# Ledger of designs, part 1: peptides against a protein of PDB entry 6KZJ

All scores and structures are predictions.

Target 1, 71 residues: chain A of PDB entry 6KZJ
Amino acid sequence: SPDLLSEVSEMKQDLIKMTAILTTDVSDKAGSIKVKELVKAAEEEPGEPFEIVERVKEDLEKVNEILRSGT
Below, numbering starts at 1 at the first letter of every chain, in headers, positions and changes, except where a header shows other numbers.
Peptide ipSAE was made for these designs. It is ipSAE averaged over its two directions, with the distance scale d0 held at 1.0 Angstrom where the peptide's residues are scored. Compare it between designs on one protein only; published cut-offs may not apply.
A fold fails the geometry check if it doesn't show the stated peptide or something in it is severely misdrawn.

## One batch from the design tools (peptide; aimed at target 1 T24)

Design b1_p8_1 (made by RFdiffusion4)
Pose (drawn by RFdiffusion4):
Structure b1_p8_1 (pose): chain A 69 residues (1-26, 29-71), chain P 8 residues (1-8)
Amino acid sequence: SPDLLSEVSEMKQDLIKMTAILTTDVKAGSIKVKELVKAAEEEPGEPFEIVERVKEDLEKVNEILRSGT
Amino acid sequence: LTYLQKEV
């Protein structure tokens, strides 16, 4: 559904904002368009499996930011 | 600000 795509678009924007906060990359050469396209093509599994991995990774980032380790 | 920080 379009609502699912819009939520994911918002998550992408949140991740760009996180990247800008966390990066020391002084045209943002650390972000490679070809790597992004390849990853979009090659990430395995259906959307549910991908969402589970994304959730696990976000929980891990949250723990780092909240606890400091 | 970095290039990326200015683009947000």

Design b1_p8_1_s1 (made by RFdiffusion4, then SolubleMPNN; from b1_p8_1 with Y3P E7A)
Fold by OpenDDE base, seed 4:
Structure b1_p8_1_s1 (fold): chain B 71 residues (1-71), chain A 8 residues (1-8)
Amino acid sequence: as target 1 above (71 residues)
Amino acid sequence: LTPLQKAV
């Protein structure tokens, strides 16, 4: 349905925004991005885009640590 | 439920 496509599009946009928050220094953009609101949304459901991206980030950090240290 | 799950 068109409503379902709109929801998917919104979720995609949220995923992109959250990726930017997690991967960049957002200190200069802290006034532009409602980080607090995005964090609140993530606290509601562990399957929301923010939580998904955080899990991927954590896994990549673990892989990076293994590659750097050899352990 | 995600927004997508709520929309289904």
Scores: peptide ipSAE 0.159, ipTM 0.773, DockQ to the pose 0.033
OpenDDE base, seeds 1, 2, 3, 5: peptide ipSAE 0.138, 0.140, 0.156, 0.120; ipTM 0.756, 0.764, 0.770, 0.756; seeds 1, 3 fail the geometry check

Design b1_p8_2 (made by RFdiffusion4)
Pose (drawn by RFdiffusion4):
Structure b1_p8_2 (pose): chain A 69 residues (1-26, 29-71), chain P 8 residues (1-8)
Amino acid sequence: SPDLLSEVSEMKQDLIKMTAILTTDVKAGSIKVKELVKAAEEEPGEPFEIVERVKEDLEKVNEILRSGT
Amino acid sequence: SDIPLKDL
């Protein structure tokens, strides 16, 4: 549904903002368009499986930021 | 991507 795509688009924007905060990359050469396109093509599994991996990774980032380790 | 990160 379009609502699912819009939520994911907002997540993408959140991750760009997080990248800008965390990066020391001094045209943002650390972000490669070809790597992004290849990852979009090659990430395995259906959306549910991808979402579970994204959730696990976000929980890990949250633990780092909240606990400091 | 290889994104350089700040120390936390």

Design b1_p8_2_s1 (made by RFdiffusion4, then SolubleMPNN; from b1_p8_2, 3 letters changed)
Fold by OpenDDE base, seed 3:
Structure b1_p8_2_s1 (fold): chain B 71 residues (1-71), chain A 8 residues (1-8)
Amino acid sequence: as target 1 above (71 residues)
Amino acid sequence: PDIPLKPI
């Protein structure tokens, strides 16, 4: 459904924002979460619903890593 | 039911 794609895309954007907030205080030594690459991937044409979900999953894993590391 | 993602 186009509505589900829009919701998943919005969720991805929120995850990118959270990742950016969590990484802004981390010294350049914590493996540079390329927030710019995540943003660019969010601005790219939403692929198939599955591809969007996989990208959101990867973004969640990165956010979880940040939360666990305190970085 | 769409879970409204609360705007951050």
Scores: peptide ipSAE 0.155, ipTM 0.774, DockQ to the pose 0.031
OpenDDE base, seeds 1, 2, 4, 5: peptide ipSAE 0.051, 0.057, 0.057, 0.071; ipTM 0.594, 0.641, 0.622, 0.670; seed 4 fails the geometry check

Design b1_p8_3 (made by RFdiffusion4)
Pose (drawn by RFdiffusion4):
Structure b1_p8_3 (pose): chain A 69 residues (1-26, 29-71), chain P 8 residues (1-8)
Amino acid sequence: SPDLLSEVSEMKQDLIKMTAILTTDVKAGSIKVKELVKAAEEEPGEPFEIVERVKEDLEKVNEILRSGT
Amino acid sequence: SNIPLKPL
């Protein structure tokens, strides 16, 4: 549904903002368009499986930021 | 992407 796509678009924007905060990349040469396109093509599994991996990774980032380790 | 990160 369009609502699912809009939530994911908002997550993407959140991750760009997080990248800007965390990066020391001094045209943002650390972000490669070809790597992004290849990853969009090759990430395995259906959306549910991808979402579970994204959730696990976000929980890990949250633990780093909240606990400091 | 190889994104350089700030240390904790």

Design b1_p8_3_s1 (made by RFdiffusion4, then SolubleMPNN; from b1_p8_3 with S1P N2D)
Fold by OpenDDE base, seed 3:
Structure b1_p8_3_s1 (fold): chain B 71 residues (1-71), chain A 8 residues (1-8)
Amino acid sequence: as target 1 above (71 residues)
Amino acid sequence: PDIPLKPL
């Protein structure tokens, strides 16, 4: 089985991609989800598994906000 | 069970 850390990291990367797709048409005035900041945080050394899960949770919350607002 | 996220 893949390491749980690797799986969570991959999930984070997919969330970043989804966020980028959902935000591509959003005018810069709607609180621009800093996709670049999320990407940088994904490339940064994965902290403890808990820290990765917390970052993924934050990314999910942002994606959910985009889905609800259409922005 | 691993949730295979389908690569985009």
Scores: peptide ipSAE 0.174, ipTM 0.777, DockQ to the pose 0.032
OpenDDE base, seeds 1, 2, 4, 5: peptide ipSAE 0.145, 0.152, 0.109, 0.145; ipTM 0.727, 0.746, 0.735, 0.731

Design b1_p8_4 (made by RFdiffusion4)
Pose (drawn by RFdiffusion4):
Structure b1_p8_4 (pose): chain A 69 residues (1-26, 29-71), chain P 8 residues (1-8)
Amino acid sequence: SPDLLSEVSEMKQDLIKMTAILTTDVKAGSIKVKELVKAAEEEPGEPFEIVERVKEDLEKVNEILRSGT
Amino acid sequence: PVRMDIPV
């Protein structure tokens, strides 16, 4: 559905903002368009499986930021 | 899976 795509687009924007905060990359050469396109093509599994992995990774980032380790 | 490294 379009609502699912819009939520994912918002997550993408949140991750760009997080990248800008965390990066020391001094045209943002650390972000490679070809790597992004390849990853979009090659990430395995259906959306549910991808979402589970994204959730696990976000929980890990949250633990780092909240606890400091 | 393809992953991209970001300097921090």

Design b1_p8_4_s1 (made by RFdiffusion4, then SolubleMPNN; from b1_p8_4 with R3V M4Q)
Fold by OpenDDE base, seed 3:
Structure b1_p8_4_s1 (fold): chain B 71 residues (1-71), chain A 8 residues (1-8)
Amino acid sequence: as target 1 above (71 residues)
Amino acid sequence: PVVQDIPV
């Protein structure tokens, strides 16, 4: 449904925001999680539902790495 | 089998 895609897209946007917050404090040595690249991928027209889910999964993995490493 | 309603 378009509603599910909207919900997944919103969740992705929240993950990008969290990533930005977590990476702002580590600014000097964190391998640049290109928040800009994540934002661009969020602004890109959502492909098939599977592609959106895979992008969200990747974003979750990146957030988990930040939480684990502090970077 | 657990049938989950996939929102359409």
Scores: peptide ipSAE 0.097, ipTM 0.671, DockQ to the pose 0.021
OpenDDE base, seeds 1, 2, 4, 5: peptide ipSAE 0.069, 0.077, 0.080, 0.094; ipTM 0.628, 0.644, 0.642, 0.688; seed 4 fails the geometry check

Design b1_p8_4_s2 (made by RFdiffusion4, then SolubleMPNN; from b1_p8_4, 3 letters changed)
Fold by OpenDDE base, seed 3:
Structure b1_p8_4_s2 (fold): chain B 71 residues (1-71), chain A 8 residues (1-8)
Amino acid sequence: as target 1 above (71 residues)
Amino acid sequence: PVVQEIPV
């Protein structure tokens, strides 16, 4: 249904937003995360939902590392 | 088994 496509599209957009937030927050502390590369990856075809989830997972791992190290 | 509703 069109409703399912809309729901999946919204979920995809939310995952992209979460990825951007996580990467920007860690970039302010860890000067190595190129926010520009993520903005380009968000403007360029938001990859399959799986690719977005994998990016969010990686970002959560980075955040966890920062929280654990305190740096 | 859990039956889930599939959106149509």
Scores: peptide ipSAE 0.072, ipTM 0.630, DockQ to the pose 0.017
OpenDDE base, seeds 1, 2, 4, 5: peptide ipSAE 0.063, 0.069, 0.069, 0.067; ipTM 0.601, 0.629, 0.617, 0.622

Design b1_p8_4_s3 (made by RFdiffusion4, then SolubleMPNN; from b1_p8_4, 4 letters changed)
Fold by OpenDDE base, seed 4:
Structure b1_p8_4_s3 (fold): chain B 71 residues (1-71), chain A 8 residues (1-8)
Amino acid sequence: as target 1 above (71 residues)
Amino acid sequence: AVVQEIPV
């Protein structure tokens, strides 16, 4: 459904926002998740539904890395 | 958002 794809896309955007918040306080320039790259990837036309899900998965993994490492 | 359906 187009509605489901829109919802998944919105969830991706929310994950990017969370990642951005978690990385704003990390002073460690060397290992910081490139929030700019995530934003650019969000603006990129999500291809097929699978590609959207894979990008969401990647964003979630990045958030998880921040939560595990504190950076 | 929470995805509550799986596409069939």
Scores: peptide ipSAE 0.168, ipTM 0.783, DockQ to the pose 0.028
OpenDDE base, seeds 1, 2, 3, 5: peptide ipSAE 0.147, 0.113, 0.142, 0.138; ipTM 0.786, 0.741, 0.773, 0.782

Design b1_p8_4_s4 (made by RFdiffusion4, then SolubleMPNN; from b1_p8_4, 4 letters changed)
Fold by OpenDDE base, seed 4:
Structure b1_p8_4_s4 (fold): chain B 71 residues (1-71), chain A 8 residues (1-8)
Amino acid sequence: as target 1 above (71 residues)
Amino acid sequence: AVTQEIPV
């Protein structure tokens, strides 16, 4: 359903926002998640449903990395 | 909250 794809896309955007919030306070320039790259990936046309899910998974993994490392 | 839907 196009509605489901839109919902997954919104979830991806929310994950990017969370990642951005978690990375804004990290002063460590060397290991900081490239929030700019995530934003660019969010503006990229979500391909097929699989590609959207893979991008969401990647964003979640990045958030998890921040939560585990504190950076 | 995100509502999950399973495609049928």
Scores: peptide ipSAE 0.134, ipTM 0.743, DockQ to the pose 0.027
OpenDDE base, seeds 1, 2, 3, 5: peptide ipSAE 0.122, 0.100, 0.099, 0.093; ipTM 0.744, 0.722, 0.729, 0.725

Design b1_p8_5 (made by RFdiffusion4)
Pose (drawn by RFdiffusion4):
Structure b1_p8_5 (pose): chain A 69 residues (1-26, 29-71), chain P 8 residues (1-8)
Amino acid sequence: SPDLLSEVSEMKQDLIKMTAILTTDVKAGSIKVKELVKAAEEEPGEPFEIVERVKEDLEKVNEILRSGT
Amino acid sequence: IPIKDEFK
């Protein structure tokens, strides 16, 4: 559904913002369009499986930021 | 992507 795509688009924008905060990359050469396209093509599994991995990774980042380790 | 040491 379009609502699902819009929520994911908002996540993407949140991740760009997080990248800008965390990066020391001094045209943002650390972000490669070809790597993004390849990852979009090759990430395995259906959306549910991808969402589960994204959730695990976000929990991990949250723990780093909240606890400091 | 380089990450600041305080966030690793």

Design b1_p8_5_s1 (made by RFdiffusion4, then SolubleMPNN; from b1_p8_5, 3 letters changed)
Fold by OpenDDE base, seed 2:
Structure b1_p8_5_s1 (fold): chain B 71 residues (1-71), chain A 8 residues (1-8)
Amino acid sequence: as target 1 above (71 residues)
Amino acid sequence: VPIKPEFL
């Protein structure tokens, strides 16, 4: 349905926003985004874009460690 | 974010 595509698009946009929160110094942007509310929302819902980004970040860190160590 | 039930 067009509603499903809109919801997926919104989810993608939320993922991008969460990526920006995780990659920017949270100290400098704390005034515009309710970072505390987003962190709490991610703790309550393990499928939220924030937690998806955290898992991807963890996987990338593991890959980087493997590439650096050779093991 | 509360996910609403989706219909296909």
Scores: peptide ipSAE 0.112, ipTM 0.746, DockQ to the pose 0.022
OpenDDE base, seeds 1, 3, 4, 5: peptide ipSAE 0.085, 0.106, 0.076, 0.096; ipTM 0.712, 0.759, 0.743, 0.750; seeds 1, 3, 5 fail the geometry check

Design b1_p8_5_s2 (made by RFdiffusion4, then SolubleMPNN; from b1_p8_5 with D5P K8L)
Fold by OpenDDE base, seed 3:
Structure b1_p8_5_s2 (fold): chain B 71 residues (1-71), chain A 8 residues (1-8)
Amino acid sequence: as target 1 above (71 residues)
Amino acid sequence: IPIKPEFL
Protein backbone atom coordinates (compact mmCIF):
# COMPACT_ATOMS: atom_id res chain seq x y z
CA SER B 1 0.00 0.00 0.00
CA PRO B 2 1.11 3.62 -0.50
CA ASP B 3 0.83 4.19 3.29
CA LEU B 4 3.35 1.43 4.10
CA LEU B 5 5.73 2.69 1.37
CA SER B 6 5.50 6.20 2.86
CA GLU B 7 6.23 4.83 6.37
CA VAL B 8 9.24 2.81 5.11
CA SER B 9 10.51 5.84 3.16
CA GLU B 10 10.25 8.04 6.27
CA MET B 11 12.08 5.44 8.38
CA LYS B 12 14.84 5.22 5.75
CA GLN B 13 15.22 9.01 5.74
CA ASP B 14 15.44 9.11 9.56
CA LEU B 15 18.13 6.40 9.60
CA ILE B 16 20.18 8.29 6.99
CA LYS B 17 19.85 11.48 9.06
CA MET B 18 21.08 9.70 12.21
CA THR B 19 24.05 8.20 10.35
CA ALA B 20 24.99 11.60 8.92
CA ILE B 21 24.81 13.24 12.38
CA LEU B 22 27.01 10.54 13.93
CA THR B 23 29.61 10.66 11.11
CA THR B 24 29.84 14.45 10.78
CA ASP B 25 32.88 15.91 12.51
CA VAL B 26 31.53 17.68 15.63
CA SER B 27 34.16 20.41 14.99
CA ASP B 28 32.27 22.53 12.43
CA LYS B 29 28.76 23.09 13.89
CA ALA B 30 27.81 23.49 17.48
CA GLY B 31 24.03 23.36 17.01
CA SER B 32 23.00 23.60 13.32
CA ILE B 33 22.10 20.29 11.70
CA LYS B 34 21.95 21.29 8.03
CA VAL B 35 18.67 19.60 7.14
CA LYS B 36 19.53 20.22 3.45
CA GLU B 37 22.66 18.04 3.61
CA LEU B 38 20.70 15.28 5.37
CA VAL B 39 17.93 15.43 2.74
CA LYS B 40 20.55 15.20 -0.02
CA ALA B 41 22.10 12.17 1.70
CA ALA B 42 18.62 10.58 1.83
CA GLU B 43 18.08 11.24 -1.91
CA GLU B 44 21.46 9.71 -2.76
CA GLU B 45 20.24 6.08 -2.39
CA PRO B 46 22.84 5.00 0.22
CA GLY B 47 21.74 1.38 -0.17
CA GLU B 48 19.00 -0.98 0.93
CA PRO B 49 17.24 -0.15 4.24
CA PHE B 50 19.12 -3.04 5.90
CA GLU B 51 22.50 -1.55 4.91
CA ILE B 52 21.43 1.83 6.32
CA VAL B 53 20.34 0.20 9.61
CA GLU B 54 23.70 -1.60 9.86
CA ARG B 55 25.60 1.70 9.37
CA VAL B 56 23.49 3.42 12.04
CA LYS B 57 24.07 0.47 14.38
CA GLU B 58 27.85 0.67 13.85
CA ASP B 59 27.86 4.43 14.49
CA LEU B 60 25.77 4.04 17.68
CA GLU B 61 28.17 1.33 18.90
CA LYS B 62 31.13 3.69 18.30
CA VAL B 63 29.39 6.52 20.19
CA ASN B 64 28.57 4.15 23.06
CA GLU B 65 32.22 3.02 23.25
CA ILE B 66 33.47 6.65 23.31
CA LEU B 67 30.97 7.57 26.06
CA ARG B 68 31.89 4.53 28.18
CA SER B 69 35.69 4.90 27.78
CA GLY B 70 35.80 8.72 27.92
CA THR B 71 38.11 8.64 24.88
CA ILE A 1 12.81 -4.74 1.71
CA PRO A 2 10.57 -7.55 0.46
CA ILE A 3 6.98 -6.31 0.94
CA LYS A 4 4.07 -8.74 0.70
CA PRO A 5 1.74 -8.00 -2.28
CA GLU A 6 -1.26 -7.47 0.06
CA PHE A 7 0.51 -4.42 1.59
CA LEU A 8 1.13 -2.65 -1.76
Scores: peptide ipSAE 0.099, ipTM 0.748, DockQ to the pose 0.017; fails the geometry check
OpenDDE base, seeds 1, 2, 4, 5: peptide ipSAE 0.094, 0.093, 0.094, 0.097; ipTM 0.738, 0.734, 0.710, 0.743; seeds 1, 2, 4, 5 fail the geometry check

Design b1_p8_5_s3 (made by RFdiffusion4, then SolubleMPNN; from b1_p8_5, 3 letters changed)
Fold by OpenDDE base, seed 2:
Structure b1_p8_5_s3 (fold): chain B 71 residues (1-71), chain A 8 residues (1-8)
Amino acid sequence: as target 1 above (71 residues)
Amino acid sequence: IPIKPEYL
């Protein structure tokens, strides 16, 4: 339904926002986004964009380690 | 992100 697509789109946008929080120097961007509030809100619900991004980040770190070590 | 129960 259009409502489900809207919810998925919102989820995608939130994932992008969380990615920006995790990858940017939070110190420089802290003025516009309540970073602390978003981080806390993302920690409240398992499977929220923050946890998803953290898992992806962990997987990328593992891949990087494998590529560098060859093992 | 609250997903409405109707879509689960």
Scores: peptide ipSAE 0.103, ipTM 0.738, DockQ to the pose 0.022
OpenDDE base, seeds 1, 3, 4, 5: peptide ipSAE 0.092, 0.042, 0.036, 0.077; ipTM 0.734, 0.625, 0.670, 0.730; seeds 4, 5 fail the geometry check

Design b1_p8_5_s4 (made by RFdiffusion4, then SolubleMPNN; from b1_p8_5 with D5E K8R)
Fold by OpenDDE base, seed 1:
Structure b1_p8_5_s4 (fold): chain B 71 residues (1-71), chain A 8 residues (1-8)
Amino acid sequence: as target 1 above (71 residues)
Amino acid sequence: IPIKEEFR
């Protein structure tokens, strides 16, 4: 399912963009959120489907943490 | 983000 992998990869990129928007106003307290790690993981070659899904899951957990903490 | 139905 190469089309599904491309779509999941696009979704990951959208999550990174959302994280950047949510952290833009938090410039002094966002030191706990490794936005750089999310970006690096998006630029990495899409691994096996499981690795892509696990990276997206981690990105969602980080977004949830931002929303819960407000930072 | 909406996911399309995939047939492959």
Scores: peptide ipSAE 0.147, ipTM 0.772, DockQ to the pose 0.023
OpenDDE base, seeds 2, 3, 4, 5: peptide ipSAE 0.138, 0.117, 0.127, 0.125; ipTM 0.760, 0.744, 0.764, 0.765; seed 3 fails the geometry check

Design b1_p8_6 (made by RFdiffusion4)
Pose (drawn by RFdiffusion4):
Structure b1_p8_6 (pose): chain A 69 residues (1-26, 29-71), chain P 8 residues (1-8)
Amino acid sequence: SPDLLSEVSEMKQDLIKMTAILTTDVKAGSIKVKELVKAAEEEPGEPFEIVERVKEDLEKVNEILRSGT
Amino acid sequence: AAAERLLA
């Protein structure tokens, strides 16, 4: 559905903002368009499986930021 | 590799 795509678009924008906060990359050469396109093509599994991995990774980032380790 | 570039 379009609502699912819009939520994912918002998540992508959130991750760009996180990248800008966390990076020391001084045209943002650390972000490679070809790597992004390849990853979009090659990430395995259906959307549910991808979402579970994204959730796990976000929980890990949250733990780092909240606890400091 | 992308993480390393971002945190370089």

Design b1_p8_6_s1 (made by RFdiffusion4, then SolubleMPNN; from b1_p8_6, 4 letters changed)
Fold by OpenDDE base, seed 3:
Structure b1_p8_6_s1 (fold): chain B 71 residues (1-71), chain A 8 residues (1-8)
Amino acid sequence: as target 1 above (71 residues)
Amino acid sequence: DLLDRLLA
């Protein structure tokens, strides 16, 4: 339905926005803190944006797998 | 990966 397509499109846009926030944040602090440290810190905090994005990525990959396989 | 495809 058009409502479902709109919802999926919004989800994609939200994911793009979250990714942009993460990439700009690590880039802005690259002069004082190593990018790898920022990624580690964000990854080890379950509620932090990086972990959220990674979980969303994983869930979307699972959905894609289900759609491809039918199971 | 899927994120790269979404961002493209």
Scores: peptide ipSAE 0.056, ipTM 0.634, DockQ to the pose 0.045
OpenDDE base, seeds 1, 2, 4, 5: peptide ipSAE 0.044, 0.042, 0.049, 0.048; ipTM 0.610, 0.588, 0.614, 0.612

Design b1_p8_6_s2 (made by RFdiffusion4, then SolubleMPNN; from b1_p8_6, 5 letters changed)
Fold by OpenDDE base, seed 3:
Structure b1_p8_6_s2 (fold): chain B 71 residues (1-71), chain A 8 residues (1-8)
Amino acid sequence: as target 1 above (71 residues)
Amino acid sequence: DFLDRLLK
């Protein structure tokens, strides 16, 4: 459904914003987290629902990495 | 909003 896909896309955008907030204070030491690449991925065509979910999963893993490591 | 659901 278009509403479900819109909600997932909005969720991804919110995760990107959270990542940006978390990485601004931890200064460049988030080893594998590239905020610029997350933004680029959000600007690309979302693709199939599975591809959207996999991108959201990757973003959640990056947020978890920040929370777990403190950096 | 998703953020509201996550933080509440």
Scores: peptide ipSAE 0.073, ipTM 0.657, DockQ to the pose 0.042
OpenDDE base, seeds 1, 2, 4, 5: peptide ipSAE 0.025, 0.056, 0.044, 0.038; ipTM 0.567, 0.648, 0.599, 0.599

Design b1_p8_6_s3 (made by RFdiffusion4, then SolubleMPNN; from b1_p8_6, 5 letters changed)
Fold by OpenDDE base, seed 3:
Structure b1_p8_6_s3 (fold): chain B 71 residues (1-71), chain A 8 residues (1-8)
Amino acid sequence: as target 1 above (71 residues)
Amino acid sequence: DMLARLLK
């Protein structure tokens, strides 16, 4: 899409979906990864570009933790 | 989407 902020927001939503799939597969021990909070944060007003990037960064870190540790 | 394109 031509709007970079729209693309970042779309990517964030995809990361939330990936996180949900990974946490579901690794059993109910998703204690450190609150998928519910990620969804809530995505539905609220994202704010300024910096705030959007920081939220995407946090989502990436959580996905990376799942991939690295399996939990 | 963008993430799908990045992972290809």
Scores: peptide ipSAE 0.069, ipTM 0.672, DockQ to the pose 0.041
OpenDDE base, seeds 1, 2, 4, 5: peptide ipSAE 0.039, 0.037, 0.037, 0.031; ipTM 0.590, 0.611, 0.602, 0.610

Design b1_p8_6_s4 (made by RFdiffusion4, then SolubleMPNN; from b1_p8_6, 4 letters changed)
Fold by OpenDDE base, seed 3:
Structure b1_p8_6_s4 (fold): chain B 71 residues (1-71), chain A 8 residues (1-8)
Amino acid sequence: as target 1 above (71 residues)
Amino acid sequence: DFLKRLLA
């Protein structure tokens, strides 16, 4: 269905934007959000949003871990 | 092709 595909495509774009915001002000070192994950998410096929969601989930989990640990 | 396969 083209309408449902459009909704998921918009969600995909929002998730990519969120990932970009989370990675812009952090280092690309171990234990932090990896900038290369944003590139991988952007290169995903438009019809495969699940992979993008999983990458954003990983980024959010990293942020949560940093906030909880203070490091 | 994930979503396209799911909705096809």
Scores: peptide ipSAE 0.051, ipTM 0.656, DockQ to the pose 0.024
OpenDDE base, seeds 1, 2, 4, 5: peptide ipSAE 0.032, 0.044, 0.029, 0.051; ipTM 0.612, 0.650, 0.613, 0.678; seed 5 fails the geometry check

Design b1_p8_7 (made by RFdiffusion4)
Pose (drawn by RFdiffusion4):
Structure b1_p8_7 (pose): chain A 69 residues (1-26, 29-71), chain P 8 residues (1-8)
Amino acid sequence: SPDLLSEVSEMKQDLIKMTAILTTDVKAGSIKVKELVKAAEEEPGEPFEIVERVKEDLEKVNEILRSGT
Amino acid sequence: TNAEKMRE
């Protein structure tokens, strides 16, 4: 549904903002369009499986930021 | 941001 795509678009924008905060990359040469396109093509599994991996990774980032380790 | 700190 369009609502699912819009939520994911918002997550993407959140991750760009997080990248800008965390990066020391001094045209943002650390972000490669070809790598992004390849990853969009090759990430395995259906959306549910991808979402589970994204959730696990976000929980890990949250723990780093909240606890400091 | 960390990039701003690195530039400073």

Design b1_p8_7_s1 (made by RFdiffusion4, then SolubleMPNN; from b1_p8_7, 3 letters changed)
Fold by OpenDDE base, seed 2:
Structure b1_p8_7_s1 (fold): chain B 71 residues (1-71), chain A 8 residues (1-8)
Amino acid sequence: as target 1 above (71 residues)
Amino acid sequence: TNAQKALE
């Protein structure tokens, strides 16, 4: 239905926004992250929903490592 | 199922 397609589209946009926020917030302390490239990729060519979820998952893992290490 | 109804 059009309602489900709208809901999936909104969820995709939320995942893109979360990825951009997470990459930006960890950029100052995680010297190995190509933040500018990841943000640009998330905005212009986010890819399929699974690829977006995997990027968010990777960003969450990086945030967790930074929080545990204190860096 | 709820999933089937959502796809209709």
Scores: peptide ipSAE 0.049, ipTM 0.658, DockQ to the pose 0.014
OpenDDE base, seeds 1, 3, 4, 5: peptide ipSAE 0.049, 0.041, 0.052, 0.035; ipTM 0.639, 0.589, 0.655, 0.585; seeds 1, 4 fail the geometry check

Design b1_p8_7_s2 (made by RFdiffusion4, then SolubleMPNN; from b1_p8_7, 4 letters changed)
Fold by OpenDDE base, seed 2:
Structure b1_p8_7_s2 (fold): chain B 71 residues (1-71), chain A 8 residues (1-8)
Amino acid sequence: as target 1 above (71 residues)
Amino acid sequence: TAADKALE
């Protein structure tokens, strides 16, 4: 339903905000998270449901890496 | 199912 897609999109936006806060001082080194790309992707049309879920999964993995590394 | 309804 459109309500579920809206909820998943909101959750993705929250993850992007968290990622941006955790990565405010990261440099453009190998393995750095492209926060600007994630923010832009959140402002763009989300795409099909499967694409949204895959991007949310990727965002969760990225947040987990930030939390484990402390960077 | 509830999951099917959530995807409608």
Scores: peptide ipSAE 0.047, ipTM 0.672, DockQ to the pose 0.015
OpenDDE base, seeds 1, 3, 4, 5: peptide ipSAE 0.036, 0.046, 0.028, 0.046; ipTM 0.616, 0.682, 0.559, 0.670; seed 3 fails the geometry check

Design b1_p8_7_s3 (made by RFdiffusion4, then SolubleMPNN; from b1_p8_7, 7 letters changed)
Fold by OpenDDE base, seed 4:
Parts: structure tokens; sequence; C-alpha cells
Structure b1_p8_7_s3 (fold): chain B 71 residues (1-71), chain A 8 residues (1-8)
């Protein structure tokens, strides 16, 4: 449904924001998470519902990596 | 929820 797609898209945007916050003190040069790449992916065509969910999952995994490593 | 689906 359009409501589900909107919810997933919003969740993705939130994950991008969280990632950006977690990496604000980390130098972009240090091989840290590519926040710029996540932003670009959010501006790209989301694709089919499954593809949107998979990208959200990938973003969550990246956030989790930051939480585990601090980078 | 969409979040539950993404975590499976």
Amino acid sequence: as target 1 above (71 residues)
Amino acid sequence: TARDIALK
C-alpha cells in the first residue's frame, strides 16, 4: 500500500539521519561509513517495495556497525 | 511493520 511505502521511506530517512549523527565526529577520511553515499541512495529511485526494504536493512546494518565499532 | 520486515 502507499502507506507502507511511505513508512519504509520515512524509516530509511531516519536511518540516514541517525548514521549522519553517529559519524559527525568521525573524519570522512578515516574510511568510516559513507554518509554521502546513503544520502545519494535516498535521492535515487527507491525501486520496488522489496528493494526499498532491502536498502533500509542495509542502512540499519551500517548504523549497527557504527554502534559496535564507534566508527 | 515495515521495520519488522526489514529485520527478517
Scores: peptide ipSAE 0.091, ipTM 0.701, DockQ to the pose 0.029
OpenDDE base, seeds 1, 2, 3, 5: peptide ipSAE 0.052, 0.048, 0.039, 0.039; ipTM 0.644, 0.644, 0.557, 0.617

Design b1_p8_7_s4 (made by RFdiffusion4, then SolubleMPNN; from b1_p8_7, 6 letters changed)
Fold by OpenDDE base, seed 1:
Structure b1_p8_7_s4 (fold): chain B 71 residues (1-71), chain A 8 residues (1-8)
Amino acid sequence: as target 1 above (71 residues)
Amino acid sequence: TAADLAKK
């Protein structure tokens, strides 16, 4: 259903926002997480359900890297 | 909820 895909897409956008917040206070010295790439992916059409899930998975992996590295 | 959305 389009409503379910919209909800998953919104969750992805929230992960992008979280990534931005977690990276705002990190000194530029740890490998730059391509936050810009995640934002770009959020501006794209939702696409097929699988593509949305893969984007969400990638965003979660980036958040996990931020949490583990402290950067 | 996701369950409610899945019904539509």
Scores: peptide ipSAE 0.064, ipTM 0.711, DockQ to the pose 0.017
OpenDDE base, seeds 2, 3, 4, 5: peptide ipSAE 0.052, 0.052, 0.051, 0.047; ipTM 0.678, 0.678, 0.675, 0.666

Design b1_p8_8 (made by RFdiffusion4)
Pose (drawn by RFdiffusion4):
Structure b1_p8_8 (pose): chain A 69 residues (1-26, 29-71), chain P 8 residues (1-8)
Amino acid sequence: SPDLLSEVSEMKQDLIKMTAILTTDVKAGSIKVKELVKAAEEEPGEPFEIVERVKEDLEKVNEILRSGT
Amino acid sequence: STTKLKLK
């Protein structure tokens, strides 16, 4: 559905903002368009499986930021 | 990649 795509688009924008905060990359050469396109093509599994992995990774980032380790 | 993140 379009609502699912819009939520994911918002997540993408949130991750760009997080990247800008965390990076020391001084045209943002650390972000490679070819790597992004390849990852979009090759990430395995259906959406549910990808979402589970994204959730696990976000929980890990949250733990780092909240606890400091 | 390097970051501004500091860990305990």

